# Designs tried in a protein design run: peptides against a protein of PDB entry 3OIQ. Part 100

Target 1, 212 residues: chain A of PDB entry 3OIQ
Amino acid sequence: KNRIFVSSSKDFEGYPSKAIVPVQFVALLTSIHLTETKCLLGFSNFERRGDQSQEDQYLIKLKFKDRGSERLARITISLLCQYFDIELPDLDSDSGASPTVILRDIHLERLCFSSCKALYVSKHGNYTLFLEDIKPLDLVSVISTISTKSTNSSKHSSSELISECDLNNSLVDIFNNLIEMNRDEKNRFKFVKLIHYDIELKKFVQDQQKVL

## One batch from the design tools (peptide; made by RFdiffusion4, then SolubleMPNN)

Design b1_p21_1_s3 (from b1_p21_1, 12 letters changed)
Fold by OpenDDE base, seed 3:
Structure b1_p21_1_s3 (fold): chain B 212 residues (1-212), chain A 21 residues (1-21)
Amino acid sequence: as target 1 above (212 residues)
Amino acid sequence: SELLKKLQELLKKLYEKFKKE
């Protein structure tokens, strides 16, 4: 089955009311919701949606039906948080209480770029996105990829069905949206408030701002 | 855009396929 690259969560409005479609997108991690009964990840590309919230444009559900799926969900969350340097409570605590993790607005402190593979599952016009795979992306690598768009047609036979162009375009769109948010005095997002704000990111943002 | 047209065609094909299932 061909996996569809999704550049906007609005694309799902045109999807079949009863379908199972493999999709892929790139977005920033915005929220983590782990409770006793569910696990959800929120992502956004911060596309302008009028008066709608720009957070959690992609709500991704992890399977949470049995002890095995719950364990896999917890491991997934732990590994993601370890990669992005997000502090979590000990999820393995012997206290018998299932740890609850509710994190919101992650993008205000850290830019957590993620390439997600999911199953779009719809019934009667409602849909759920189920996580199939997630690849965290390094910010330095993202910046380098955007900056070098013109030169390296390197024949990396990436077996990834998604055009390198679609990924790169989505990354540029996300950064452009963040720059617009940073310029808006009413928006809480500011690059200078990121924990990992450094000279490299500063220079990149300044250079991109001159083009916009 | 040509991309949007291709996407619309793909979505239409998917819709017709899933309507028959």
Scores: peptide ipSAE 0.016, ipTM 0.510, DockQ to the pose 0.030
Fold by OpenDDE base, seed 4:
Structure b1_p21_1_s3 (fold): chain B 212 residues (1-212), chain A 21 residues (1-21)
Amino acid sequence: as target 1 above (212 residues)
Amino acid sequence: SELLKKLQELLKKLYEKFKKE
C-alpha cells in the first residue's frame, strides 16, 4: 500500500469514514502526553485554521495496551526528548507511580521537526492516527535542506522526487507559518525566545523574511 | 491540483475496497 504524504491535517476531512490508510507528514512536536493509561504526541504545521488552535493539529497515539507497548512508548518519548534536548521533569517521585509527563507548547522553546509515519484509522467518521515510525529532524539539516532546494530542480526519479518535494514544501510552509507567527504581536511564538536561537537560525529567518 | 487528484483517486480506490469488505 502506498503511503500518502499529508501536507495538512485538513486532508483527513476528505478521508473515508471507515478506512486504514498509511500516512506520512512532517510537523513540529508541540505536545507530549504520557500518563498511566495513554501516550499521545501532538504535532503542528501551524496552518491558519480560523478560530481553531494551531497546536496539536496532528494528534498521534502510541499503542499503550500492555507492558510491552507502554515500555516502547516510554522509550520513544525518552529518545525524542534526548534528541531534542527536552528536559523531562525528573519524576524521581519516590512514589512507585508511573511517571506522568505532560508537556505543552514545546515549539515556544524548541523547534522539534519530526517526520512521522502513522496509520489513519477511521470508524463511523471519527479517526485516530497511530504512530508507526518517527524520525526527528535536526534543525541545521532542515535549514540546509530548505536553503539548497531553491536552486536545484534536478530531474531525479519521479516517485522519490514527489516525497522529497513534499517534505521540503512542508518544511518551507512550516517556516513561513512560524515567520507569520513571529510577526504577530498577539502570538506567543518568537524566534528570539527559542533556547537554541543562534546566528544560523537568525540569518535563515532574516533571509526568509525578505522573500515573504 | 495533480496531487489532489491523485489523492482523491487513491481515496476513492480505498473507499471502494473497504466498501466491498
Scores: peptide ipSAE 0.015, ipTM 0.498, DockQ to the pose 0.031
Fold by OpenDDE base, seed 2:
Structure b1_p21_1_s3 (fold): chain B 212 residues (1-212), chain A 21 residues (1-21)
Amino acid sequence: as target 1 above (212 residues)
Amino acid sequence: SELLKKLQELLKKLYEKFKKE
């Protein structure tokens, strides 16, 4: 099945009112919403959209219909949080109550780059994005990829129809958007406030700012 | 431009498929 790379969540405005479209995008994790009845992940590339919030441009639903899917969703959240060093409130509350996790504005503390595969499912003009797969991306690897303009098509198998160029362009766009946000005094996002702000990220941001 | 073309082709194919269902 041909998977479409999505560079903007606005692309979905042009999608059919009744369709199932496999899509892929890269974005920053911005929110986690896990309750007893639903699991949602918010992502953003921080495209400027007028006065609208730049968070949760991609709202991704995890299947949460039965005990098996609920467990899978919880494990997925746990593994993502572990990978990104996101502190979850003690899910081990001795109270047999299903843990509720509501995290917002994750990007203000951590840059959680994620490559997402999802199903766009529309009916009667409304759509839902269902998570199919998620790959967390290491920030150092992202920085290296952008810096080297790595034309090194390492022969990773021909099966990913998505051009390495599309991924790289989206990563560059995200960083450019973050740089613009960082320059805006009204924007809450600042690179220096990131928990993982180090000398490497500092240098990279400084170098990218000179190109913009 | 090429991505838009691929998207349009895919959307057209999907639309035709869903119109037949």
Scores: peptide ipSAE 0.014, ipTM 0.484, DockQ to the pose 0.034
Fold by OpenDDE base, seed 1:
Structure b1_p21_1_s3 (fold): chain B 212 residues (1-212), chain A 21 residues (1-21)
Amino acid sequence: as target 1 above (212 residues)
Amino acid sequence: SELLKKLQELLKKLYEKFKKE
């Protein structure tokens, strides 16, 4: 199935008013919204959109229609949070009350790079993105990928429909946007406030700032 | 530009497919 790589959430404004389109994007996890009735994940590449919030540019819905889909959503959230060292309340609490999880502004404490596959489903001009698959990306791997991009355009195997170039370009764009946010005194985002801010990330940011 | 062109072409094909259904 032809999956479309999406570099901007604005691309959806040009999508058909009635369609089902498999899409993929790379973005930072910004929010988690788990209630008794819904599960949403917010992602952003922090593309500038005028005065609009740069958070939750990609709002991804998890299927939450029955006990099976609810369980799958909870497992998905648990696994993501475990991977990114996000503290969650115990979702399996025997208390019969489904725990509500509302996390916002995750990017202020942790850079949670994620490769997402979703279904764009539109009806009458409105759309919903349904999660199909999510792959968390390790920050060290992201940094290494961006740093090595300058030298080896090695055409490694074309097997995944998404060009390694599209992924890498999106990662670069995200970092560039974060650097701009970090420079803006009005923006709450600061690299030095990240829990995982280390010497490697510091060096990488400093090197990228010289190119911008 | 080429990616945008491919996207537009794909969206056009999808639109035409869904218009016929």
Scores: peptide ipSAE 0.015, ipTM 0.498, DockQ to the pose 0.032

Design b1_p21_1_s4 (from b1_p21_1, 10 letters changed)
Fold by OpenDDE base, seed 4:
Structure b1_p21_1_s4 (fold): chain B 212 residues (1-212), chain A 21 residues (1-21)
Amino acid sequence: as target 1 above (212 residues)
Amino acid sequence: SSLLELLSELLKKLREEFLKR
């Protein structure tokens, strides 16, 4: 089955009540919930959903079944956090209790862009997204990608592959949503509060704000 | 690049552990 690009987590409401569908999306990492029994990664594109929380729109499960696969999940989370410069509590503490990691609102401090591949698995109308692959995206590369494609709108490469256009459109949508959140005085998100807020990000946001 | 490769490999290994059922 071909992998489906998902631009909105609302798309899953129209999905079959009993299916396995490979999906791909791009979103910001918003939460990490690692316990002895489960690993969940929250992602969001911050699409407005009325009264629903804009956080954790994509709840992705990292499965483990035994201590070995739990360790692999922990190492995976450590590497992901290392890439994003997210401070984790010491996961290597020799205290025989598996450290619990609960991070929320990651997007308030760091923009952790991620391209995710997952399996949509539904049964009896409920679904779970299982992580297949995650590619963390460098913010500089994201900014560069958005800035360069604004000029090349003319080539209809209608190839059935997850269009590089779909990825870029989703990245633009995320930034537009963040700009709206930044303008809202009631929203906790502010670009200037990001730990990695620099001149490049500042300039990019200022340039995007002129188009909105 | 090495960190991304390692991350992808770990996720692959983790998936393979579930296919062994």
Scores: peptide ipSAE 0.471, ipTM 0.905, DockQ to the pose 0.771
Fold by OpenDDE base, seed 5:
Structure b1_p21_1_s4 (fold): chain B 212 residues (1-212), chain A 21 residues (1-21)
Amino acid sequence: as target 1 above (212 residues)
Amino acid sequence: SSLLELLSELLKKLREEFLKR
């Protein structure tokens, strides 16, 4: 089955009440909820949804069933957090209780762009997204990609035709939404509060603000 | 990067563990 690129988490409202659909989207990591029985990753593109929270628009589930798969999930989350420079409490505590990790509002401190592959699984009108793959995206690379409009056809022979257009459009949409949030005095998001707010990001935001 | 490759491999292994049920 071909993987469907999803530009909005609202697209799932039109999906079949009983289906299994491989999907892909790009979004910012907003939350991590790791427990003894599951991990949930929250992602958002910050689409305006009226009075609804713009956070956690994509709730992606990592399942585990045993200690072995739990360990794999924990290592996976640790590696993801290392890439994004997210401080996690020590997950390796020899204490026989697996530590619970709850991080929220990650986007207020760090822009963690992620290309996610997930399995949409619906039953009786309810759905769950299961993580299949995640590619963290470097912010400098994201800025460069948007700025240059460059089809960097990196000839990486991975047979997954991600439409470079779909990726770029989603990245632009996310930045546009963040710019709108930054302009809103009621919104907690501010670019200047990001830990990694530098001259490059500042310039990029200023240039994008002139186009909106 | 080696980190991204490892991440992808771990996610693959995690999926494979679920298909064994």
Scores: peptide ipSAE 0.467, ipTM 0.904, DockQ to the pose 0.823
Fold by OpenDDE base, seed 2:
Structure b1_p21_1_s4 (fold): chain B 212 residues (1-212), chain A 21 residues (1-21)
Amino acid sequence: as target 1 above (212 residues)
Amino acid sequence: SSLLELLSELLKKLREEFLKR
C-alpha cells in the first residue's frame, strides 16, 4: 500500500470510518505521555485551528502488550529524548513501578522536528495513529534544507517514498506558523526562549520574517 | 547515524512484537 503524506491533521476528517492507511507527516514533538500501558507522542505543525490548542494535533500511540514491548518502547523514548537533548526523569528509579513520564509544551524549549511514519486505524468513525517509525531531524539540516531549496538531496535512499517537495513544504509551513506564533504577544512560544537558540537560527528566522 | 539506526531497529522490533498476535 502506498504511504500517504499528510500535510494537515485535518486530512483525517476525510478518511474512511473503517480503514487501515499508512501515513507520513513532518511535525514538531510537543508532548510525551508514557504510562505503564501505553505511550502517546504529541506532534504539531502549529496549523491554526480557531480557538483550539495548536499542540498535539497528531497523537501517535506506541502500544505495549507485555513487559518486553514496554521495555522496548521505554528505550525507544529514551533514545528519542537523548537525540533531542530532552531530560527525562530517571526511568531507572529503584521503585519497581515503571515511572510515568509526562512532558508537555516541548516546543517552547526545543524544536524537535520529526518525520513520522504511522498507521491510521479507524473503526466506527474513531481513529488511532500508531507509530511505525520516527526519524528525528537535525535543526541545522532543516534550516539548510529550507534555505537552499536543495533539490540535490540525492543521498536519500530511494526507499523514502516522500516527495522531497512535500517534506520541504511542510517544514516551511511549520516555520511560518512558528513565526506567526512568535509575533503574537499572547502566544507563549518565542524563538529567543529556546534553549538551543543560536546565531544560525536567529539569522534564519530574521530572513524568513522578511518573506512573510 | 548509530543512534538513528538503533532507534529504527527498536521500532521495527516493537512492530514485530505486535504482529506476533
Scores: peptide ipSAE 0.473, ipTM 0.905, DockQ to the pose 0.794
Fold by OpenDDE base, seed 1:
Formats: C-alpha cells, structure tokens, sequence
Structure b1_p21_1_s4 (fold): chain B 212 residues (1-212), chain A 21 residues (1-21)
C-alpha cells in the first residue's frame, strides 16, 4: 500500500473505522511521555481547531512488549533528544525502576521539526498511530527549503515519494501557524523565547510575516 | 547522518520485535 501524506490530523476523521494505513506527516515535537508501560510522542502542526488544544494533534505510540524492547524505545528517545538538544533525566538510573520522562510544551523552547512515518490502526472507530520512522529536520535546513520554493525541483533521492511540494507546504503552514500564535498575546508561544532564537530565524520570521 | 541512520535502525529493530509474535 502506498504511504499517504497527511497535512492535517483531521484527515483521520475520514479514515475507515477498521483499517491499517501507512501515513506520513511533518510536525513539531510537542511532548514526550515515556513510562514503564508506554512511550508516546506528541506532535503538532498547530492547525487551528477552535477551542481545542493545538498541542499533541498527532499522538504517536512506540510499542514495547518486554524489557528489551523498552530499552530500545528508551535509546530511541535518547537519540532523538540528543539531536534536538533536549535534556533528559539520566535514563541509566541504577534504581531498577525505569525513570519516567514527561516533557510537555517542547515547542515553547525548541522548534523540533520532524518528518514522521506512522501506521494508522483503527478498530471500532478509535485509532492509534504507531511510529515506524522519524527523521528530525534541522531548522536551518527547514528555513532554506522554504526560502528556495521558487526554482529547482531537483529530483534528488527517489525513495521518499512525498512530493517535495507536500513537505514544503506543511513546513510553511507550520510557520504560518507559529506566526499567528506569536501575534496572539494570549498564546504562550513566542519566537523570542526559543533557546535557539538567532538572527537567521529572526530574519526569516520577519520576511514570512510580510507575506501573511 | 550517522545518528539518523542509527535512529531509523533502532525503530526498525523495534518493529521487528513485534513481528516475531
């Protein structure tokens, strides 16, 4: 089955009540919930949904079934956090209890752009998204990709049949949503509060604000 | 690139552990 690119988590409302569908989306990492029994990653594109929380629009589950697979999930989360410069509590606690990691509102401190491959699994109208793959995206690369939209459909690497257009459109939509949140005085999100807020990001945001 | 490859490989191994049932 072909992988479906998902631009909105609302698309899942139209999905079959009993299906297995490979999906792909781009979003910001918003939360990490790692316990002894589950690992959940929250993602959002910050699409406006009325009064609903804009956080955790994509709730992605890492499955584990035993101590070995739990360890693999923990290592996976550690590597993801290492890429984004997210500080985790030491997961190697000699205390035989696996430490619980609960991070929320990650987007308030860091823009953790991620291209996610997941398996949509529905039963009786409820669904779960299972993580298949995650590609962290560098912010400089995201900014450059959005800025270069005009010219070269460079047909580079063949295997990720996401139309480069769908990826770029989703990245633009995320930035537009963040700009709207930044303009809203009631919204906690502010670009100037990001730990990695630099001259490049400042300039990019200022230039995007002129197009909106 | 090596970190991303390792991340993808770990996720692959995690999936394979579920297919063994």
Amino acid sequence: as target 1 above (212 residues)
Amino acid sequence: SSLLELLSELLKKLREEFLKR
Scores: peptide ipSAE 0.472, ipTM 0.905, DockQ to the pose 0.796

Design b1_p21_2_s1 (from b1_p21_2, 8 letters changed)
Fold by OpenDDE base, seed 5:
Structure b1_p21_2_s1 (fold): chain B 212 residues (1-212), chain A 21 residues (1-21)
Amino acid sequence: as target 1 above (212 residues)
Amino acid sequence: DLFDEVESREELLKEIEELEK
């Protein structure tokens, strides 16, 4: 089955029941929930949905049924947090208890762009997204990609060529949404409050604000 | 079976809220 690129989490409202659909999206990491029984990642593109929360628009489950899947989930979270410079409590508690991690509103401090592959699985009008793969995206690379409109034809022989257009459009949409949030005095999101707010990001935001 | 692991968004959000209390 071909993987479907998803530009909006609203697309899932039109998806079939009792189906498994491979999907892909790009979004900002907004939350991490690791408990003894579950692992969830929240993502958002911050599409305006009226009065609904713009956070955790994509709730992604990691498989967490056995020691092997639990270990994989913990490693995945650790690697993501290392990549984005997110401080985790020491997961190596000698106490044999799996550490609980609850992080929210990650986007208020760090823009954690992520390209996600997931399985949409539906039953009885409900659905769950299961993580298949995640690629963290470097912010400098994201800014460069949007600014240059450059086809990074990385000839990686991987069978799933993401439409470079779909990825770029989604990245632009996310930044546009963040710019709107930054302009809203009621919104907690502000670019200047990001830990990694630098001259490059400042210039990029200023240039994008002139086009909007 | 992945179909047996399907939980609604509402159920997931509720579980998250319960962990914060």
Scores: peptide ipSAE 0.541, ipTM 0.927, DockQ to the pose 0.867; fails the geometry check
Fold by OpenDDE base, seed 2:
Structure b1_p21_2_s1 (fold): chain B 212 residues (1-212), chain A 21 residues (1-21)
Amino acid sequence: as target 1 above (212 residues)
Amino acid sequence: DLFDEVESREELLKEIEELEK
């Protein structure tokens, strides 16, 4: 089955019941929930959804049923946090209890762009997105990709040709949404409050703001 | 079976909110 690129989490409202659909999207990491029984990642493209929270538009469940899946989930979180320089509360609780990690509003401090592959699984009118793969995206690379519209076809001849256009369009949409949020005085998101706010990001945002 | 692991967004969000109390 071909993997479907998803540009909006609203697309799932039109998806079939009792189905498994492989999907892919690009979004910002907004939350991490690791408990004793579950592991969830929240993502958003910050699409305006009326009065609904713009956070966690994509709730992604990691398999967490056995020691193997739990270990994989914990490693996945650790690697993501290491990549994005997210400080996890010391998982080294000597107490032998699996530490609970609850991180919210990650996007207020760090822009954690991620390309996610997931399985949409539906039953009885409900659905869950199960993580299959996650690729963290470097912000500099995201900025360069948007700025150059670089048709740098990465020579990866892999048959899962996500339209480079779909990826780029989603990245642009996310930045446009962030720019709108930054302009809104009521919105907590501000580029200048990002820990990694640098001259490059500042310049990019300023240049994008002129086009919007 | 992945179908047995399906939980609604609302159920997941509620569980998260309960863990924060």
Scores: peptide ipSAE 0.541, ipTM 0.926, DockQ to the pose 0.856
Fold by OpenDDE base, seed 4:
Structure b1_p21_2_s1 (fold): chain B 212 residues (1-212), chain A 21 residues (1-21)
Amino acid sequence: as target 1 above (212 residues)
Amino acid sequence: DLFDEVESREELLKEIEELEK
């Protein structure tokens, strides 16, 4: 089955019941929930959804049923946090309690772009997205990709490859949404409050703001 | 079976909110 690129989490409202559909999306990491029984990752492209929260638009469940899956989930969280320079609260190993990690609003401090592969699984009108693969994206690489691909409409073949265009369009949409959020005085998101706010990001945002 | 592990978004969000209390 071909993997479907998803540009909006609203697309799932039209998906079949009682199905398994491989999907892929790109979004910002917004939350991490690791408990004794579950591991969830929240992602968002900050698409405007009326009165709905713009956070955690993609709620991704990691398998967490056995020691192997739990270990994989914990390693995944650790590696993501290391990659994005997210400080995990000291998983104080000394309290025999499994370390609980609850992080929200990650996007307010760090832009954690991630390419996710997941399984859409539906039953009885409900669905869950199960993580299959995650690739963290470097912000410099994201900025470079958006800046360079404005020119190359390379007609590469119609095959099962998620078009480089879909990825780029989603990345552009995310930045446009962030720019709108940054302009809104009521929105907590501000580029200047990002820990990694540098001259490159500043310049990129300024250049994108001129087009919007 | 992955079908047995399907939880609604609302159920997942509620559970997260309960863990934060």
Scores: peptide ipSAE 0.540, ipTM 0.927, DockQ to the pose 0.894
Fold by OpenDDE base, seed 3:
Structure b1_p21_2_s1 (fold): chain B 212 residues (1-212), chain A 21 residues (1-21)
Amino acid sequence: as target 1 above (212 residues)
Amino acid sequence: DLFDEVESREELLKEIEELEK
């Protein structure tokens, strides 16, 4: 079955009931929720939804049923946090209590761009997204991709089923939404408050703001 | 079966909010 690229989490409202649909999206990591019984990752593209929270628009569940799946979930979180320089408590602590991790509003401190593959699973009018794969994206690479409008079909036969156009459009939309949030005095998001705010990001934001 | 693990977004968000109280 072909994987569907999702540009908005509202698309799921039109999806069939009692189905399994492989999906893919690009978004910012907004939350991590790891308890004794569940592991959830929140992502957002910050699409305007009226009175709805712009956070956790994509709520992704990791399998957490047995020691094997729990270990895989913990390793996934550890690797993701290591890539984005997110400080976590030691998840391997010999203290027989599994550490609880609740991180929210990650996007206020770090832009954690991620390409996610998930299974949309629906039943009785409800749906859950189950993580299949996650690829963290480097911010410098994201900025370069948007800036170059890369018509360079690098012949990398990357089996990545995402059309280059869909990826680029989603990345542009996310940045446009962040620029709008940054302009809103009531919004907590500000580019200058990002830990990794540098001259390159500053210049990119300034150049994008002139086009909007 | 993955169908038996389906939880609504609203249910998941409520559980997260209850753990923060």
Scores: peptide ipSAE 0.540, ipTM 0.926, DockQ to the pose 0.868

Design b1_p21_2_s2 (from b1_p21_2, 10 letters changed)
Fold by OpenDDE base, seed 3:
Structure b1_p21_2_s2 (fold): chain B 212 residues (1-212), chain A 21 residues (1-21)
Amino acid sequence: as target 1 above (212 residues)
Amino acid sequence: DLFDEVESREELLEYLKKLEA
């Protein structure tokens, strides 16, 4: 089955009540929840949803049923956090107690762009998203991709099922939403509060703000 | 079966809120 690119988590409201659908989306990592029984990743595009929280628009489950799946989940989290410079407690602690990790509002400190492949699984109108693959995206590369209307179809290998257009549109939409949040005095998100806020990001935001 | 593991977004959000308390 072809993988479907998802631009909004509202798209799932129109999905079948009993199905398995491979999906792909790009979003910011907003939360990590690792407990003894569950592993969840929260993502958001910060699409306006009225009075609904803009956080955790995509709740992605990692399989967490046996020692093998638990180990894979922990490794996935460790690698993701290493890539984004997110400090985690030692997940391998010999103390026999599985470490609990609860991180929220990650986007307030770091822009963690991620391309996710997941399985949409539904039953009786309820659904869960299961992680299949995650690719962290470099912020400099994201900024470059948006800034260069890449007419250059550089033949990146035909294996990434996302159209370059869908990826670029989603990245632009996320930044536009962040700019709107930054302009809102009531919103906690501010670009200047990001740990990695630099001259390049500042310039990019200023240039994008002139177009909106 | 993955279908037996389905939890609604609302149920998941409620679960996450209970972990903060």
Scores: peptide ipSAE 0.184, ipTM 0.743, DockQ to the pose 0.832
Fold by OpenDDE base, seed 5:
Structure b1_p21_2_s2 (fold): chain B 212 residues (1-212), chain A 21 residues (1-21)
Amino acid sequence: as target 1 above (212 residues)
Amino acid sequence: DLFDEVESREELLEYLKKLEA
């Protein structure tokens, strides 16, 4: 079965009640929860959903059942945090208590764009997203991709047809949502509060704000 | 079996709330 690109987590409401569907989305990392029994990653595109929290719109479960899957989950978190310059306690500390990591509101300090591959698994009308792959995206590369909007849809072969267009559209939507949040005085998100806020991001935001 | 590991969004969110308490 071909992997489906997902632009909204609402799309899952129309998915089969008992299925496995490979999906892909792009979103901002919003939370990390690592406990003794579970590993969860929260992502959001900050789509407006009424009065609901805009965080963790995509709640992704990592397999966490045995030492091998636990190790893979810990390594995944460590590598992700290293890439985004997120400080974590040492997850491999020989102290017999597995360190609990609870990070929330990550997007308030860092824009952690991530391309995620997951399995949508549903049973009895409930679903869980299981992580298959995660690719962190560099913010400079994201900005350049949006800015260059090169109509060169390079005809990448029909099988990896998560169209460059779908990815780009989702990235644009995320930035537009962040711009709206930044304009809202009640919203905690502000671009100027990002640790990595620089002249390039400032210029990009200013240019995008003129189009909105 | 991944089907046996399915937890609803509501169940997961409740779990996360319990970690804050």
Scores: peptide ipSAE 0.629, ipTM 0.948, DockQ to the pose 0.875; fails the geometry check
Fold by OpenDDE base, seed 1:
Structure b1_p21_2_s2 (fold): chain B 212 residues (1-212), chain A 21 residues (1-21)
Amino acid sequence: as target 1 above (212 residues)
Amino acid sequence: DLFDEVESREELLEYLKKLEA
């Protein structure tokens, strides 16, 4: 089966009650949950869902059933946090005790854009998303991609059936949602509170606000 | 949780086949 690009986690409400579906989405990293028994990543595109939390709209499970998978999960978390300048407790504690990492509301301090490949797995109407691959996206590259409107259809990397258009549309939607959140006085998200808030991001947000 | 026991695509596909039988 071809990988399906998912623009909304609401799409999963219409998915089969018993299926395995390879999916891909782009979203902001919102949470990390690493314990002794599980590893979860939360992502969101901040779509409006009434009174529901806009955080963790995509809850992604990492395989965490044996020492090999646990190690892979820890390495994945470490690499993501290194890429996004997220401070983690030392995961290599000599004490043999795996440190617990619980980070929430990551988007309030850092915009951690991520392209995720996952398996949708459902049974009896319940589903879980299993991480297959994750690519962190550079914010400067995201801003550039949205700004250039480049229908550069030319890099048909033949292997990824996901249209550059789907990715770009999702990135635009995320920024639009963040702009709406920033305008809402009740919302905790503010661009000026981001640790990496710079002149480039400021200018981009100001320019996008004129289109909304 | 069913999703705690089966964590690979192959294991999940095998599990789904067993549930269809």
Scores: peptide ipSAE 0.023, ipTM 0.600, DockQ to the pose 0.057
Fold by OpenDDE base, seed 4:
Structure b1_p21_2_s2 (fold): chain B 212 residues (1-212), chain A 21 residues (1-21)
Amino acid sequence: as target 1 above (212 residues)
Amino acid sequence: DLFDEVESREELLEYLKKLEA
């Protein structure tokens, strides 16, 4: 079965009540939940959903049933946090208790763009997304990708074009949503509050704001 | 919850086959 690119988590409302569908999306990492029994990653495109929370629009479950899957989940979290320069609370709890990590609102401090492959699994109208693969995206590369494709709409082959166009469109949409959030005085998100806020990001945001 | 019990693609595919039967 071909992997479906998902631009909105609302698309899942139209998905079959009993199915397995391989999906792919790009979003910002918003939360990490590692407990003794579960590992969840929250992602968002910050699409406006009326009164619904804009956070954790994509809740992705990692397999966490046995020591092997738990180890893989912990390694995944560690590598993501290392890549995005996220400080994990000292997992060295002197108590032999499995380290619990609960991070929320990650997007308020860091833009953690991620390309996720997941399995949509539904039963009786409820669904869960299981992580198959995750690729962290470098912010400089994201900015460069958005900036360059604004000029080169013409030459790529149709099938590779769709996935790359879909990715770019989603990245643009995320930035547009962030710009709107930044303009909203009631929204906690501000670009200037990002730890990695630099001249490049500032310039990019200013240039995008002129088009919106 | 089914989603707490089935965590691999293989298990999910097997589970779907059992539900289609």
Scores: peptide ipSAE 0.023, ipTM 0.601, DockQ to the pose 0.055; fails the geometry check

